# Designs tried in a protein design run: peptides against a protein of PDB entry 2QAS. Part 27

Target 1, 120 residues: chain A of PDB entry 2QAS
Amino acid sequence: PPEDLMQYEAMAQDALRGVVKAALKKAAAPGGLPEPHHLYITFKTKAAGVSGPQDLLSKYPDEMTIVLQHQYWDLAPGETFFSVTLKFGGQPKRLSVPYAALTRFYDPSVQFALQFSAPE

## One batch from the design tools (peptide; aimed at target 1 I66 L86)

Design b2_p21_6_s3 (made by RFdiffusion4, then SolubleMPNN; from b2_p21_6 with W8Y D9E E12V H21E)
Fold by OpenDDE base, seed 2:
Structure b2_p21_6_s3 (fold): chain B 120 residues (1-120), chain A 21 residues (1-21)
Amino acid sequence: as target 1 above (120 residues)
Amino acid sequence: LPAPANDYEPDVGGGPGPYPE
């Protein structure tokens, strides 16, 4: 088969990562996510750039899933990563996750799902 | 659905704004 020297699949993946970024920007706007939308985000905890409490990340050695619904604060969707404050067992924690570390994005309200390949 | 690690039950104090002290 022909060799794809354009790397279209990678470009498509990057474009889809842009969807996540855009969704988070909407989530960060005043008033937050419009009901009933909420976002499940899964990422590789050992990926470069992932930052958070050591105890928390240690609990999830491979992948971790967070959900932005009802309880999320200081959501800051940057160009290469986003940061957010979430509660874990009642304790607020700050996470910083590069978009490149994502493996899954899902909004159950409309069953919109995206999957990504992240660095091992 | 994957099990979320964080708390997500309704909280009137939640939102994209600053975390209250």
Scores: peptide ipSAE 0.558, ipTM 0.908, DockQ to the pose 0.824
OpenDDE base, seeds 1, 3, 4, 5: peptide ipSAE 0.555, 0.553, 0.554, 0.526; ipTM 0.909, 0.907, 0.910, 0.899

Design b2_p21_7 (made by RFdiffusion4)
Pose (drawn by RFdiffusion4):
Structure b2_p21_7 (pose): chain A 120 residues (1-120), chain P 21 residues (1-21)
Amino acid sequence: as target 1 above (120 residues)
Amino acid sequence: SFGEWLEEEAEEKLAEVEEAA
């Protein structure tokens, strides 16, 4: 015991997914992130709401990490998901990722990191 | 700085959960 009927830990997890959304809005600002800040986003490829090239998604069965630093275009962080164009083997592709599909967040510049979808 | 803002933003989100609880 005690069983948590409020699910505080779960609420804290969701509240913290919001940091990722807020960070992506600063990155989507004209001029991008304030250097040297850059982002690593890890997400569940099969999580509902994610779309991308069928070929690319098949290469990454469950988890996929993307880096937003030197090569990303048209970052569009909606309220419930974000979409971004990245390059894979020199070929530009478009992704849409719900904040609910996120499992990790890391900015190597200040060593700030978050882990989600992990009730432990 | 943006680094400081990340920590502050995380703390603010947790404070909101504590107040709602």

Design b2_p21_7_s1 (made by RFdiffusion4, then SolubleMPNN; from b2_p21_7, 8 letters changed)
Fold by OpenDDE base, seed 2:
Structure b2_p21_7_s1 (fold): chain B 120 residues (1-120), chain A 21 residues (1-21)
Amino acid sequence: as target 1 above (120 residues)
Amino acid sequence: SFGEELRAEAAAALAAVEAAA
């Protein structure tokens, strides 16, 4: 088959990562996500740029799924990564995740799903 | 399904999180 010198598939993947970023920006806006929308976000915990509590990341050495529904704070969706505060063992922990580290995104309220390849 | 798989994965991850989703 003809060679794709434009790398359209990669462009499409980047665009779809943009959907996650946009969704998180909606979630970070005053009032949060419109109910019943909520987000399941899966990422590679060892991917470059991922940061968080050592105990947490050690507990999930490959992938971790977080849920942004009712119990999250200070969601900050940047251009290359987002950060969010979640409570683990009653303690707020800051987690920072590059969009490039994402492997799955899901909103069960409308069954919208995305899957990505992420660096190990 | 994809959603069911993610729900199961999230449930496992949330074992450490003081919140249910």
Scores: peptide ipSAE 0.031, ipTM 0.660, DockQ to the pose 0.025
OpenDDE base, seeds 1, 3, 4, 5: peptide ipSAE 0.021, 0.030, 0.019, 0.031; ipTM 0.548, 0.661, 0.545, 0.657; seed 5 fails the geometry check

Design b2_p21_7_s2 (made by RFdiffusion4, then SolubleMPNN; from b2_p21_7, 7 letters changed)
Fold by OpenDDE base, seed 3:
Structure b2_p21_7_s2 (fold): chain B 120 residues (1-120), chain A 21 residues (1-21)
Amino acid sequence: as target 1 above (120 residues)
Amino acid sequence: SFGEELREEAARRLAAVEAAA
């Protein structure tokens, strides 16, 4: 088959990662997401740029899923990564996750799903 | 469907996180 010198597949992947970024920006706005929308975000914990509590990341050596619904604070969606404060064991912890580290995105309220391949 | 698959997987992952948290 012909060689794709345009790398369309990669471009499409990047565009879809933009959906996650846009969704997080909506979630970060005053009042948060419109009910009943909420987000399930799965990412590779060992991916470059991922930052968080050592004990927490050690507990999830491959992937972990966070939920943005009832308890999240200071959501800051940047251009290349987002950061958010979540409670684990009742204690607030700060996570920073590059969009490139994402493997799954899901909003169960409307059953919207995205899947990404993320390098280690 | 793909959506259903992700729903089920997300539910499993959420349960694990909540159990540990």
Scores: peptide ipSAE 0.029, ipTM 0.621, DockQ to the pose 0.027
OpenDDE base, seeds 1, 2, 4, 5: peptide ipSAE 0.019, 0.029, 0.026, 0.016; ipTM 0.496, 0.624, 0.610, 0.488

Design b2_p21_7_s3 (made by RFdiffusion4, then SolubleMPNN; from b2_p21_7, 7 letters changed)
Fold by OpenDDE base, seed 2:
Structure b2_p21_7_s3 (fold): chain B 120 residues (1-120), chain A 21 residues (1-21)
Amino acid sequence: as target 1 above (120 residues)
Amino acid sequence: SFGEELRELAARRLAEVEAAA
């Protein structure tokens, strides 16, 4: 097959990552997501730009999944990454995740799923 | 299913967050 010099697959992946960004912006708006919508977000914990508590990230050396439904605070969806505060062990923890680090996105309420290739 | 896998993963690894969500 001929070589794809346009890298269409990569462009398509980036476009789909835009869906996640848009969804997070909706989640960050006043009132949050409209019920019963909520988000499962999976990402590579060792991907460039991922930051959070050392002990938490060390516990999940490959991937971890976070849930954004009722208990999340200060969700800040930026252009290239988002940050959010979640409670682990009863303590608030700040996570920062580049969209490029995402591997899965899911909204169970409507069974909407996306899967992405992320760098190891 | 894909969704069930994600829910199970979240429940096992981040049960506190999922329970509070």
Scores: peptide ipSAE 0.033, ipTM 0.660, DockQ to the pose 0.026
OpenDDE base, seeds 1, 3, 4, 5: peptide ipSAE 0.018, 0.028, 0.032, 0.030; ipTM 0.487, 0.639, 0.631, 0.632; seed 5 fails the geometry check

Design b2_p21_7_s4 (made by RFdiffusion4, then SolubleMPNN; from b2_p21_7, 7 letters changed)
Fold by OpenDDE base, seed 1:
Structure b2_p21_7_s4 (fold): chain B 120 residues (1-120), chain A 21 residues (1-21)
Amino acid sequence: as target 1 above (120 residues)
Amino acid sequence: SYGEWLRAEAQARLAEVEAAA
């Protein structure tokens, strides 16, 4: 097959990452997500730019899934990464995740799913 | 379905995080 010099797949993936960013911005807006929408977000924990509790990230050397539904605070979706406060072991911890680190996005309420090829 | 699979996987991963942290 002919070589795709346009790299359309990569462009499409980037566009789809934009969907996640947009969804997170909706989640961060006053009032949060409209019920019953909630977000499952999976990311590579060792990807560049990922930061959070060292012990937690060490326990999940490959991928980690977080849920944004009822127990999250100060969601801040930036242009290249988002940060959010979640409770781990009852303690609030700040997690920062570049969109490039994402591998899966899912909203169970409407069964909307996205998968991404994140850097290894 | 894919959605069902993804939901199950997400729940499993979340449960793991909740159990360990």
Scores: peptide ipSAE 0.037, ipTM 0.676, DockQ to the pose 0.027
OpenDDE base, seeds 2, 3, 4, 5: peptide ipSAE 0.035, 0.035, 0.036, 0.035; ipTM 0.654, 0.659, 0.649, 0.656

Design b2_p21_8 (made by RFdiffusion4)
Pose (drawn by RFdiffusion4):
Structure b2_p21_8 (pose): chain A 120 residues (1-120), chain P 21 residues (1-21)
Amino acid sequence: as target 1 above (120 residues)
Amino acid sequence: ETSLPTAEELAEMDEAFEEAA
């Protein structure tokens, strides 16, 4: 015991996914992130709401990490998901990722990191 | 060109998560 009927830990998890959304809005600002800040986003490829090239998604069965630093265009962070154009083998592609699909967040510049979807 | 992290960068990221745990 005790069983948590309020699910405080789960609410704290969701509240923290919001940091990712807020960080992506600063990155979507004209001029991008304030250097040397850059972002690593890890997400569940099969989590509902994610879309991308069928070929690319098949290459990454469950988890996929993307880096937002030198090569990303048209970052569009909506309220419930974000979309961004990245390059894979020199070929530009478009992704849409719900904040609910996120499992990790890391900025190597200040070593700030978050882990989600992990009730432990 | 690629917009993905290298293997070394992923390894550093995993170490950072182990340290934060």

Design b2_p21_8_s1 (made by RFdiffusion4, then SolubleMPNN; from b2_p21_8, 9 letters changed)
Fold by OpenDDE base, seed 2:
Structure b2_p21_8_s1 (fold): chain B 120 residues (1-120), chain A 21 residues (1-21)
Amino acid sequence: as target 1 above (120 residues)
Amino acid sequence: TSSFPSAEELAAIDAAFAAAA
């Protein structure tokens, strides 16, 4: 088959990562996500740019799924990564995740699912 | 719901993705 020199598949994946970014920006806006929308976000914890407390990352050496529904604070969706405060062991922990590290995005309220290839 | 899903929630999500594939 003809060679794709445009790398359309990668472009499409990046566009879909843009959906995650946009959704997080909605979530970060005053009032948060409109109920019952909430987000499950999965990412590779060892991907470049992922940062967080050692105790948290050690518990999830490969992938981690976070829930953005009721127990999250100070969601800050940037252009290349987002950061958010979650409670782990009853304590607030700051987590920063590049969009490139994502492997799954899911909103169960409408069964919207996205899957991505992420670096090991 | 906490900041992290339960094992049951994770299983349900896995199933959802498998079904959507």
Scores: peptide ipSAE 0.478, ipTM 0.891, DockQ to the pose 0.582
OpenDDE base, seeds 1, 3, 4, 5: peptide ipSAE 0.450, 0.463, 0.464, 0.470; ipTM 0.884, 0.888, 0.887, 0.889

Design b2_p21_8_s2 (made by RFdiffusion4, then SolubleMPNN; from b2_p21_8, 9 letters changed)
Fold by OpenDDE base, seed 2:
Structure b2_p21_8_s2 (fold): chain B 120 residues (1-120), chain A 21 residues (1-21)
Amino acid sequence: as target 1 above (120 residues)
Amino acid sequence: SSSFPSAEELAAIDAAFAAAA
C-alpha cells in the first residue's frame, strides 16, 4: 500500500486536540461552560510538561482524570498547555497539562468522546 | 461534584469510551 508521507493521522489527532483547546477556552470565558456541559479530561501524569503538586501526582502515577464542572478555578487554556486550579484534599492545587499529554476528553452531557495517543 | 471523578464515574466513563470504540 502507498506510504503516507503526510502523517495525516497525526495531523488529525492534533486537530482533535484543538477541539479540547477550544472547549477549554469556552470554559475559561466568563460564565464558564453552558450547563449542562462539563468536561472529564484524562492525561498521562508522567508526560513531558505535566506539572503539579507532588502529593497529587503521586496519587496518580499513570493517568489522572479531572472534572471541570463545579470545582475548578482560574482555568487558563494556552496554546500548548492549559492550567487549572482544582481542589485536592480540600486545598487548591494548580495543574498544568500539555494538550499532548491528553488521552481522553469527554463531555457526558452530549456524550462527546475523544481519545488520543500520548507518551507514557 | 469534585475536581476528580468518583470510582463510579470513572467506571461510567470507561464504559462510555468502550461503547464509542
Scores: peptide ipSAE 0.522, ipTM 0.899, DockQ to the pose 0.586
OpenDDE base, seeds 1, 3, 4, 5: peptide ipSAE 0.487, 0.507, 0.512, 0.514; ipTM 0.890, 0.896, 0.897, 0.896

Design b2_p21_8_s3 (made by RFdiffusion4, then SolubleMPNN; from b2_p21_8, 8 letters changed)
Fold by OpenDDE base, seed 2:
Order: C-alpha cells, then structure tokens, then sequence
Structure b2_p21_8_s3 (fold): chain B 120 residues (1-120), chain A 21 residues (1-21)
C-alpha cells in the first residue's frame, strides 16, 4: 500500500484529543459538568509529562483511570495538559497529565467513548 | 464514588472499549 506522508492518523488522533480538552474545560467551568455527565479518563502513567505523588503513580505502574464526577477539585485544563486534585489514601493529591498520554476517554451517561494511541 | 474507579467499574469500561474496537 502507498506510504502516508501526511500522517493522517496522527492528525485525527490529535483532533480527537481536542474533544477531551474541550470536555475538561466544560468540567472546569463553574458548576461543573451538567448532570449526569461525568468522565472516566485513562492514561499511561509512564508517559512523558505525567507527574504526581510517587505513592499514587507507583500503585499504577502502567495505566491509571481517574473519575471526574464527585471527588475532584481545582481542575485546570491547559493547552497541552490538564491538572486536577483527587483524593488518594484520604488525602488530596495533585496530578498533571498531558493529553498525549491519554489512552481512553469515556462518558457513561451517553456512552461516548474515545480510544487513543499513547507513547510508551 | 471516589476519584478512582473500582475493579468492577474498570471491568465494565473494558467491555465498552472491547465492543467499540
């Protein structure tokens, strides 16, 4: 088959990552997401740019899924990454996740699912 | 509901993505 010199698949993936960014911006707005919408976000914990408490990241050496519904604070969706405060071990923990590290995005309220190829 | 899904929730999500693939 002919060689794709345009990297269309990568461009499509980036466009879809834009959906995640937009959704997070809605979630970060006052009042949060409109009920019953909530988000399950999965990412590679070893991907470049991922940062957080070592105890939390050590528990999830490959992939981690977070839930943005009731127990999250100070969601800050940036241009290339987002950060959020979650409860782990009864304590607030700050996570920073590049959109490029994402592997799954899911809103069960409307069964909207996106899957991504993330760097190892 | 916590900040992290239970094993049961993770299994349900896996099924969603397996069917969508």
Amino acid sequence: as target 1 above (120 residues)
Amino acid sequence: SSSFPSDEELAEIDKVFEEAA
Scores: peptide ipSAE 0.544, ipTM 0.903, DockQ to the pose 0.576
OpenDDE base, seeds 1, 3, 4, 5: peptide ipSAE 0.543, 0.538, 0.543, 0.530; ipTM 0.902, 0.900, 0.902, 0.898

Design b2_p21_8_s4 (made by RFdiffusion4, then SolubleMPNN; from b2_p21_8, 8 letters changed)
Fold by OpenDDE base, seed 2:
Structure b2_p21_8_s4 (fold): chain B 120 residues (1-120), chain A 21 residues (1-21)
Amino acid sequence: as target 1 above (120 residues)
Amino acid sequence: SSSFPSAEELAEIDAAFAAAA
């Protein structure tokens, strides 16, 4: 088969990561996500650019799934990464996650699922 | 829900992705 010099698959994946970014921007808007929409986001915790508290990242040495439904604050979706405050052990913790680190995005309310290959 | 999914939620997510694959 002919060689794909355009790397269309990677471009498509990036476009789909854009869906996540857009969804997070909706979530960050006043009022949050329209009910009953909520998000499960899975990412590689050791991926480049992932930042968070040591205790939290130590608990999830490979992958972590976060829930953006009721217990999240100050969601800040940037262009290359998003940050959000979550409760871990009853304490607020700030996470920063590059979109490139994502492996799963899921909205169970409409069963919308995206899967990504993430760098380690 | 909390900030992190329960084991049951994780299982449901896994099932959803398995079904979508």
Scores: peptide ipSAE 0.539, ipTM 0.904, DockQ to the pose 0.581
OpenDDE base, seeds 1, 3, 4, 5: peptide ipSAE 0.512, 0.523, 0.526, 0.526; ipTM 0.898, 0.900, 0.901, 0.901

## One batch from the design tools (peptide; aimed at target 1 Q69 K87)

Design b2_p22_1 (made by RFdiffusion4)
Pose (drawn by RFdiffusion4):
Structure b2_p22_1 (pose): chain A 120 residues (1-120), chain P 22 residues (1-22)
Amino acid sequence: as target 1 above (120 residues)
Amino acid sequence: SLGSKHDPAHADEESTAAAPAL
């Protein structure tokens, strides 16, 4: 015991997904992130709401990490998901990722990191 | 406008990476 009927830990998890959304809004600002800040985003490829080229999604069965630093365009962070254009083998492609699909967040510049979807 | 970043000096880099160890 005790069983947590309030699910405080789960609420704290969701509250923290919001940091990713807020960070992506700064990155979507004209001029991008304040250097040397850049972002690693890890997400569940099969989580509902994610869309991308069928070929690309098949290459990454469950987890996929993307880096937002030198090569990203048209970052569009909605309230419930974000979309971004990245390159894969020199070929630009478009992704949509719900904040609910996120499992990890990391900025190597200040070594700030978050882990989600992990009730432990 | 939407956020964009393109760095020709790093045109050889992929936009994907292994998940960071936490």

Design b2_p22_1_s1 (made by RFdiffusion4, then SolubleMPNN; from b2_p22_1, 7 letters changed)
Fold by OpenDDE base, seed 1:
Structure b2_p22_1_s1 (fold): chain B 120 residues (1-120), chain A 22 residues (1-22)
Amino acid sequence: as target 1 above (120 residues)
Amino acid sequence: ALGSRYDPAKADEESFAEAPVL
């Protein structure tokens, strides 16, 4: 079979990661996401660039899913990663997640889902 | 602060999990 020297699949995945970035930028706007939209974001906790409480990340050695709905603070969607403050055990914690670390994005309100192959 | 959303009238479940909830 012919060899894809353009790596189109990777390009497509990167483009779709851009959808997540754009969605997070909407979520970061004043007032947050338009109701009832909310986001389930799954990422590889050991991926390069992932940052957060050591004990928390150690507790989830493979993947973690975070929910952005009613309780998130200081969501900062950058160009290569986003950071957000979420409560864990009632305590606010800061997470920083590169888009490249994502494995799943889901908005249950409209059943919109994306899945990605992230680096191991 | 860059974008925050907290609705005290509503509470999410704990915002972390090993797998997504569909």
Scores: peptide ipSAE 0.039, ipTM 0.655, DockQ to the pose 0.571
OpenDDE base, seeds 2, 3, 4, 5: peptide ipSAE 0.021, 0.025, 0.022, 0.027; ipTM 0.560, 0.597, 0.546, 0.603

Design b2_p22_1_s2 (made by RFdiffusion4, then SolubleMPNN; from b2_p22_1, 9 letters changed)
Fold by OpenDDE base, seed 4:
Parts: C-alpha cells; sequence; structure tokens
Structure b2_p22_1_s2 (fold): chain B 120 residues (1-120), chain A 22 residues (1-22)
C-alpha cells in the first residue's frame, strides 16, 4: 500500500480522543451523565503525566480501568488531562490522567467503544 | 452498586463491544 505521509490515522486518533474529552465534559456538568450512560476509561498507569496514589498505581503496573457512574467526584476535564476523585477502600483518591495516556473508552449503555495507542 | 466501594479490578474484567467508528 502507498505510504501515508499525511498520517491520517494519527489525526483520526487525536480527533477521537476529543470525543473522550467531550464526553468527560458532559459527565462533569451539573447532573452528570444522562442515565443510563456511564464510562469505562482505561489508561497506561506509567504514561507521562499520570498521577495518583502510589500504592494504587503500583497495583496496576500496566493499565488501569476506572468507571465513572455512581462513585466519582470533582471530575475536572482539562484541555490536556482530566482529574477525578474516586473512593478506593472507602478513601477518596485523586487521579490525574492525560488524554494521551488513554487506551480504551467504553460506554456500556450504548456499547460505544474506542481504542487508542498510548505512549509511556 | 450505588454506594459500594470502588473496585477497579472489577472494571478491568468488564467486557467491551466496540461500536463501528470511522
Amino acid sequence: as target 1 above (120 residues)
Amino acid sequence: ALGSRYDPSKADESSFAEAPVL
């Protein structure tokens, strides 16, 4: 096949990462996501810019999936990363994840899924 | 479940059905 000097796949990937950002912005709005929508977000835990509790990230040395449905607080979808508070063992923990670290996005309510290649 | 402790390991075991995109 011909060589793609335009890097269309990378452009498309970046555009689709924008879908995740937009979805998170909807989730962060007052009232949260419209029922029954909820989000499964998978990311590389060792990717640059990922931050969170050391003990938690140590449990997931490669990838970690978080669920945004019933138990999330202070979701802050920034321009390059989002942060969110989740309860682990009853303790609220803050995670910060660059969109570039994402590898999967899934909304089970409508079976919408995206996959990404993420640098570490 | 609502009000339950968050367990990311359960999320990692979830099944995904990729919708047609692009």
Scores: peptide ipSAE 0.042, ipTM 0.638, DockQ to the pose 0.093
OpenDDE base, seeds 1, 2, 3, 5: peptide ipSAE 0.026, 0.028, 0.026, 0.029; ipTM 0.582, 0.609, 0.579, 0.610

Design b2_p22_1_s3 (made by RFdiffusion4, then SolubleMPNN; from b2_p22_1, 7 letters changed)
Fold by OpenDDE base, seed 4:
Structure b2_p22_1_s3 (fold): chain B 120 residues (1-120), chain A 22 residues (1-22)
Amino acid sequence: as target 1 above (120 residues)
Amino acid sequence: ALGSRYDPSKADEESFAAAPVL
């Protein structure tokens, strides 16, 4: 097939990452996500810019999925990364994840899924 | 609070390694 010098797929991927950002911003807005919408977000734990509990990141050395549904705190969707507090083993921990580190996004309520290639 | 949701009667599935999210 002919070579794509425009890199359209990469452009599309970036645009789709914007969907995740927008969804998180909706989640962080007053009222949060409308029921029954909730999010499963998968990311590369060793990707540049990812920060969180060392023990947690060590437990999932490649990729991990977090769930934003009934219990999450201080979701802060920035322009390049988002941060959120979740409980792990009963303890609240802060995670910071660049959108570029995302590999999967899923909303089970409407079976909406996205997949991404993420650099490490 | 903004960016937060907490229903103590409904626990979320704990984070997990990359796997089926269905």
Scores: peptide ipSAE 0.359, ipTM 0.827, DockQ to the pose 0.549
OpenDDE base, seeds 1, 2, 3, 5: peptide ipSAE 0.321, 0.318, 0.311, 0.323; ipTM 0.822, 0.801, 0.800, 0.798

Design b2_p22_1_s4 (made by RFdiffusion4, then SolubleMPNN; from b2_p22_1, 8 letters changed)
Fold by OpenDDE base, seed 5:
Structure b2_p22_1_s4 (fold): chain B 120 residues (1-120), chain A 22 residues (1-22)
Amino acid sequence: as target 1 above (120 residues)
Amino acid sequence: ALGSRYDPSRADEESFAEAPEL
């Protein structure tokens, strides 16, 4: 195929990251996600801008998945990253994840899946 | 509360995991 100088595929990937942001904003709105919708979010733990507790990031040195379904607190979806508090080992841990770090988004309730290419 | 959810019936479920296969 001819070379795509417009980089449409990259544009589309960026647009699809916007779906995740929008979904998280719905989750953070009053009432949260409508049941039975829930979110599996996978990301590279060593990607630029990812921050979290040392024990968590050490346990998942490459990639991890968080589940926003039954337990999460203070979900804050910003424009470039989201943060959320989840319990790890029984302790609340604050996690901050840039949308650019995402590799997968999945809502099992409707089998909606997105995959992203993220920087190594 | 805004941006929070807690279902006591599923309180023992893990929120962190290895990436599952689709």
Scores: peptide ipSAE 0.359, ipTM 0.824, DockQ to the pose 0.661
OpenDDE base, seeds 1, 2, 3, 4: peptide ipSAE 0.308, 0.295, 0.237, 0.145; ipTM 0.796, 0.792, 0.656, 0.727; seed 3 fails the geometry check

Design b2_p22_2 (made by RFdiffusion4)
Pose (drawn by RFdiffusion4):
Structure b2_p22_2 (pose): chain A 120 residues (1-120), chain P 22 residues (1-22)
Amino acid sequence: as target 1 above (120 residues)
Amino acid sequence: EEEEEELEEEEEEQIEEYEESL
């Protein structure tokens, strides 16, 4: 014991997904992130709400990490998900990722990191 | 075009190194 009927840990997890959304809004600002800040986002490929090229999603069965630093265009962070154009083998492609699909967040510049979807 | 390829390769290496640390 004790069984947590309030699910404080789960609420803290969701509250923290919001940091990713806030960080992506600063990155979507004209001029991008303040250097040397850049972002690693990890997400569940099969999590409902994610869309991308069928070929690309098949290459990454469960987890997929993207880096937002030197190569990303038209970052559009909505309130419930974000979409971004990235290059894979020199070919530009478009992705949509719900914040609910996120499992990890990392900025190597200040070594700030978050882990989600992990009740432990 | 050569610079864009170098940057893409750097990002791919960074993602591989990051995933190996997990």

Design b2_p22_2_s1 (made by RFdiffusion4, then SolubleMPNN; from b2_p22_2, 10 letters changed)
Fold by OpenDDE base, seed 1:
Order: sequence, then C-alpha cells, then structure tokens
Structure b2_p22_2_s1 (fold): chain B 120 residues (1-120), chain A 22 residues (1-22)
Amino acid sequence: as target 1 above (120 residues)
Amino acid sequence: MEEEQRREEEEEREIEAFRASL
C-alpha cells in the first residue's frame, strides 16, 4: 500500500484529543459538567510532561486513571496540558497531564469512550 | 464531612473497577 507521508492517523488522534480538551474546558466552566456527566481520564504516568507527587506517580508506574466527578478542584485545561487537584488518601494532590499522555477518555453517563496511542 | 468522604470512597472504588474492566 502507498506510504502515508501525511500521517493522517496521527492527525485524527490529535483531533480526538481535542475532544478531551474541550470536555475539560466545559468541566472547568462555571457550574461544572452538567449532571450526570463525569470524566474518566487515563494517562501514561511516565509520559513526558506528566507531573505530580513522586510518591503518587510511583504507585502507578504505567497508567493512572483519574475521575472528575465529585472530588476535583482548580481544574485548569490549558492548550497542551491540563492540571487538576484531586484527593488521594484524603490529601489534595496537584497533577499536570499533557493531552499527549492520554490513553483513554470515558464518560459513563453516555458511554462515550476514546482511546489514544500515547508514547511509552 | 462524612458525606464528602463517602463520595470520595465511592469514586475510588469506581476508579478501581474501571481500571479492572480495561
């Protein structure tokens, strides 16, 4: 088959990552997500740009899933990454996750799911 | 508060179940 020098698949993946960004921006807006929408976000913890408490990230050497539903604060969806404060073990922790690090996005309320290929 | 803690626990369990389902 002909060689795809345009890398259309990668472009499509990036476009779909834009859906996550848009969803997070909705979540960060006043009033938050409309009930019953909530977000499950899975990402590679060792991907470039991922940052957070070392002890927390070390607990999840491969992937980590976070949920944005009841317990999240200061959600800041940037253009290349988002940051959010979540409670782990009762303690607030700040995470910063590049959209490029995402491997899965899911909204159970409408069973909407996206999968991504993230670098190891 | 107790209600907040309950919600946090529910989310933790839900996250774990979600991970297991993948």
Scores: peptide ipSAE 0.033, ipTM 0.611, DockQ to the pose 0.905
OpenDDE base, seeds 2, 3, 4, 5: peptide ipSAE 0.025, 0.028, 0.032, 0.029; ipTM 0.573, 0.601, 0.613, 0.608; seed 2 fails the geometry check

Design b2_p22_2_s2 (made by RFdiffusion4, then SolubleMPNN; from b2_p22_2, 10 letters changed)
Fold by OpenDDE base, seed 3:
Structure b2_p22_2_s2 (fold): chain B 120 residues (1-120), chain A 22 residues (1-22)
Amino acid sequence: as target 1 above (120 residues)
Amino acid sequence: AELERRLEEEEEKALEEFRASL
């Protein structure tokens, strides 16, 4: 096939990452997500820009999934990354995840799913 | 609180199931 010098697939993927950003902004608004909507977000833990507690990230050396439903605090969806506080083993932990690190987005309430290629 | 703990446990169980399905 002819060579795609426009990189349309990458542009389309970036647009779909915008869906995740928009969804997180809705989740961060007062009152949170409209029930029963909730989000499962999977990301590469070793991707550039990912930050969090070392013990937690070490436990998940490849990918990690977080859920935003009942137990999340201080969700801050920025333009290039989001941060959120979650409890692990009863302890609050802060995670920061670039949208570029995402590999999967899922809302079980409506079975809406997205998959992404993330840098190694 | 007890309710919050229960919600956390339910989420963890659901998350484990989701991870297992990947």
Scores: peptide ipSAE 0.165, ipTM 0.771, DockQ to the pose 0.867
OpenDDE base, seeds 1, 2, 4, 5: peptide ipSAE 0.153, 0.145, 0.135, 0.152; ipTM 0.762, 0.759, 0.749, 0.760

Design b2_p22_2_s3 (made by RFdiffusion4, then SolubleMPNN; from b2_p22_2, 7 letters changed)
Fold by OpenDDE base, seed 3:
Structure b2_p22_2_s3 (fold): chain B 120 residues (1-120), chain A 22 residues (1-22)
Amino acid sequence: as target 1 above (120 residues)
Amino acid sequence: DELEKELEEEEEKEIEEFEASL
């Protein structure tokens, strides 16, 4: 097949990452997500730009999934990454995740799923 | 907060189940 010099697949994937960003912006708005919507977000923990407590990230050497439903605070969806505070073992932890690090997005309330390829 | 702890544990279990389903 002919070589795709336009990288259309990458463009499409980037557009779909925009769905996640938009969803997070809705989640960050006053009142949060409309029930029963909630989000499962999976990302590569070693991807460039991912930051958080070393002890936490060390427990998840490949991928980590977070859920945004009842236990999340200060969700800040930026243009290239989002940050959020979650509790692990009762302790608040701040995570920053570039959208480029995402591998999966899921809203079980409507069974909406997205999958992405993320750099290691 | 005990309620938050319970919710945390429930969500953690849900995450594990989700990851296992992948």
Scores: peptide ipSAE 0.212, ipTM 0.790, DockQ to the pose 0.950
OpenDDE base, seeds 1, 2, 4, 5: peptide ipSAE 0.211, 0.210, 0.211, 0.208; ipTM 0.786, 0.791, 0.789, 0.786

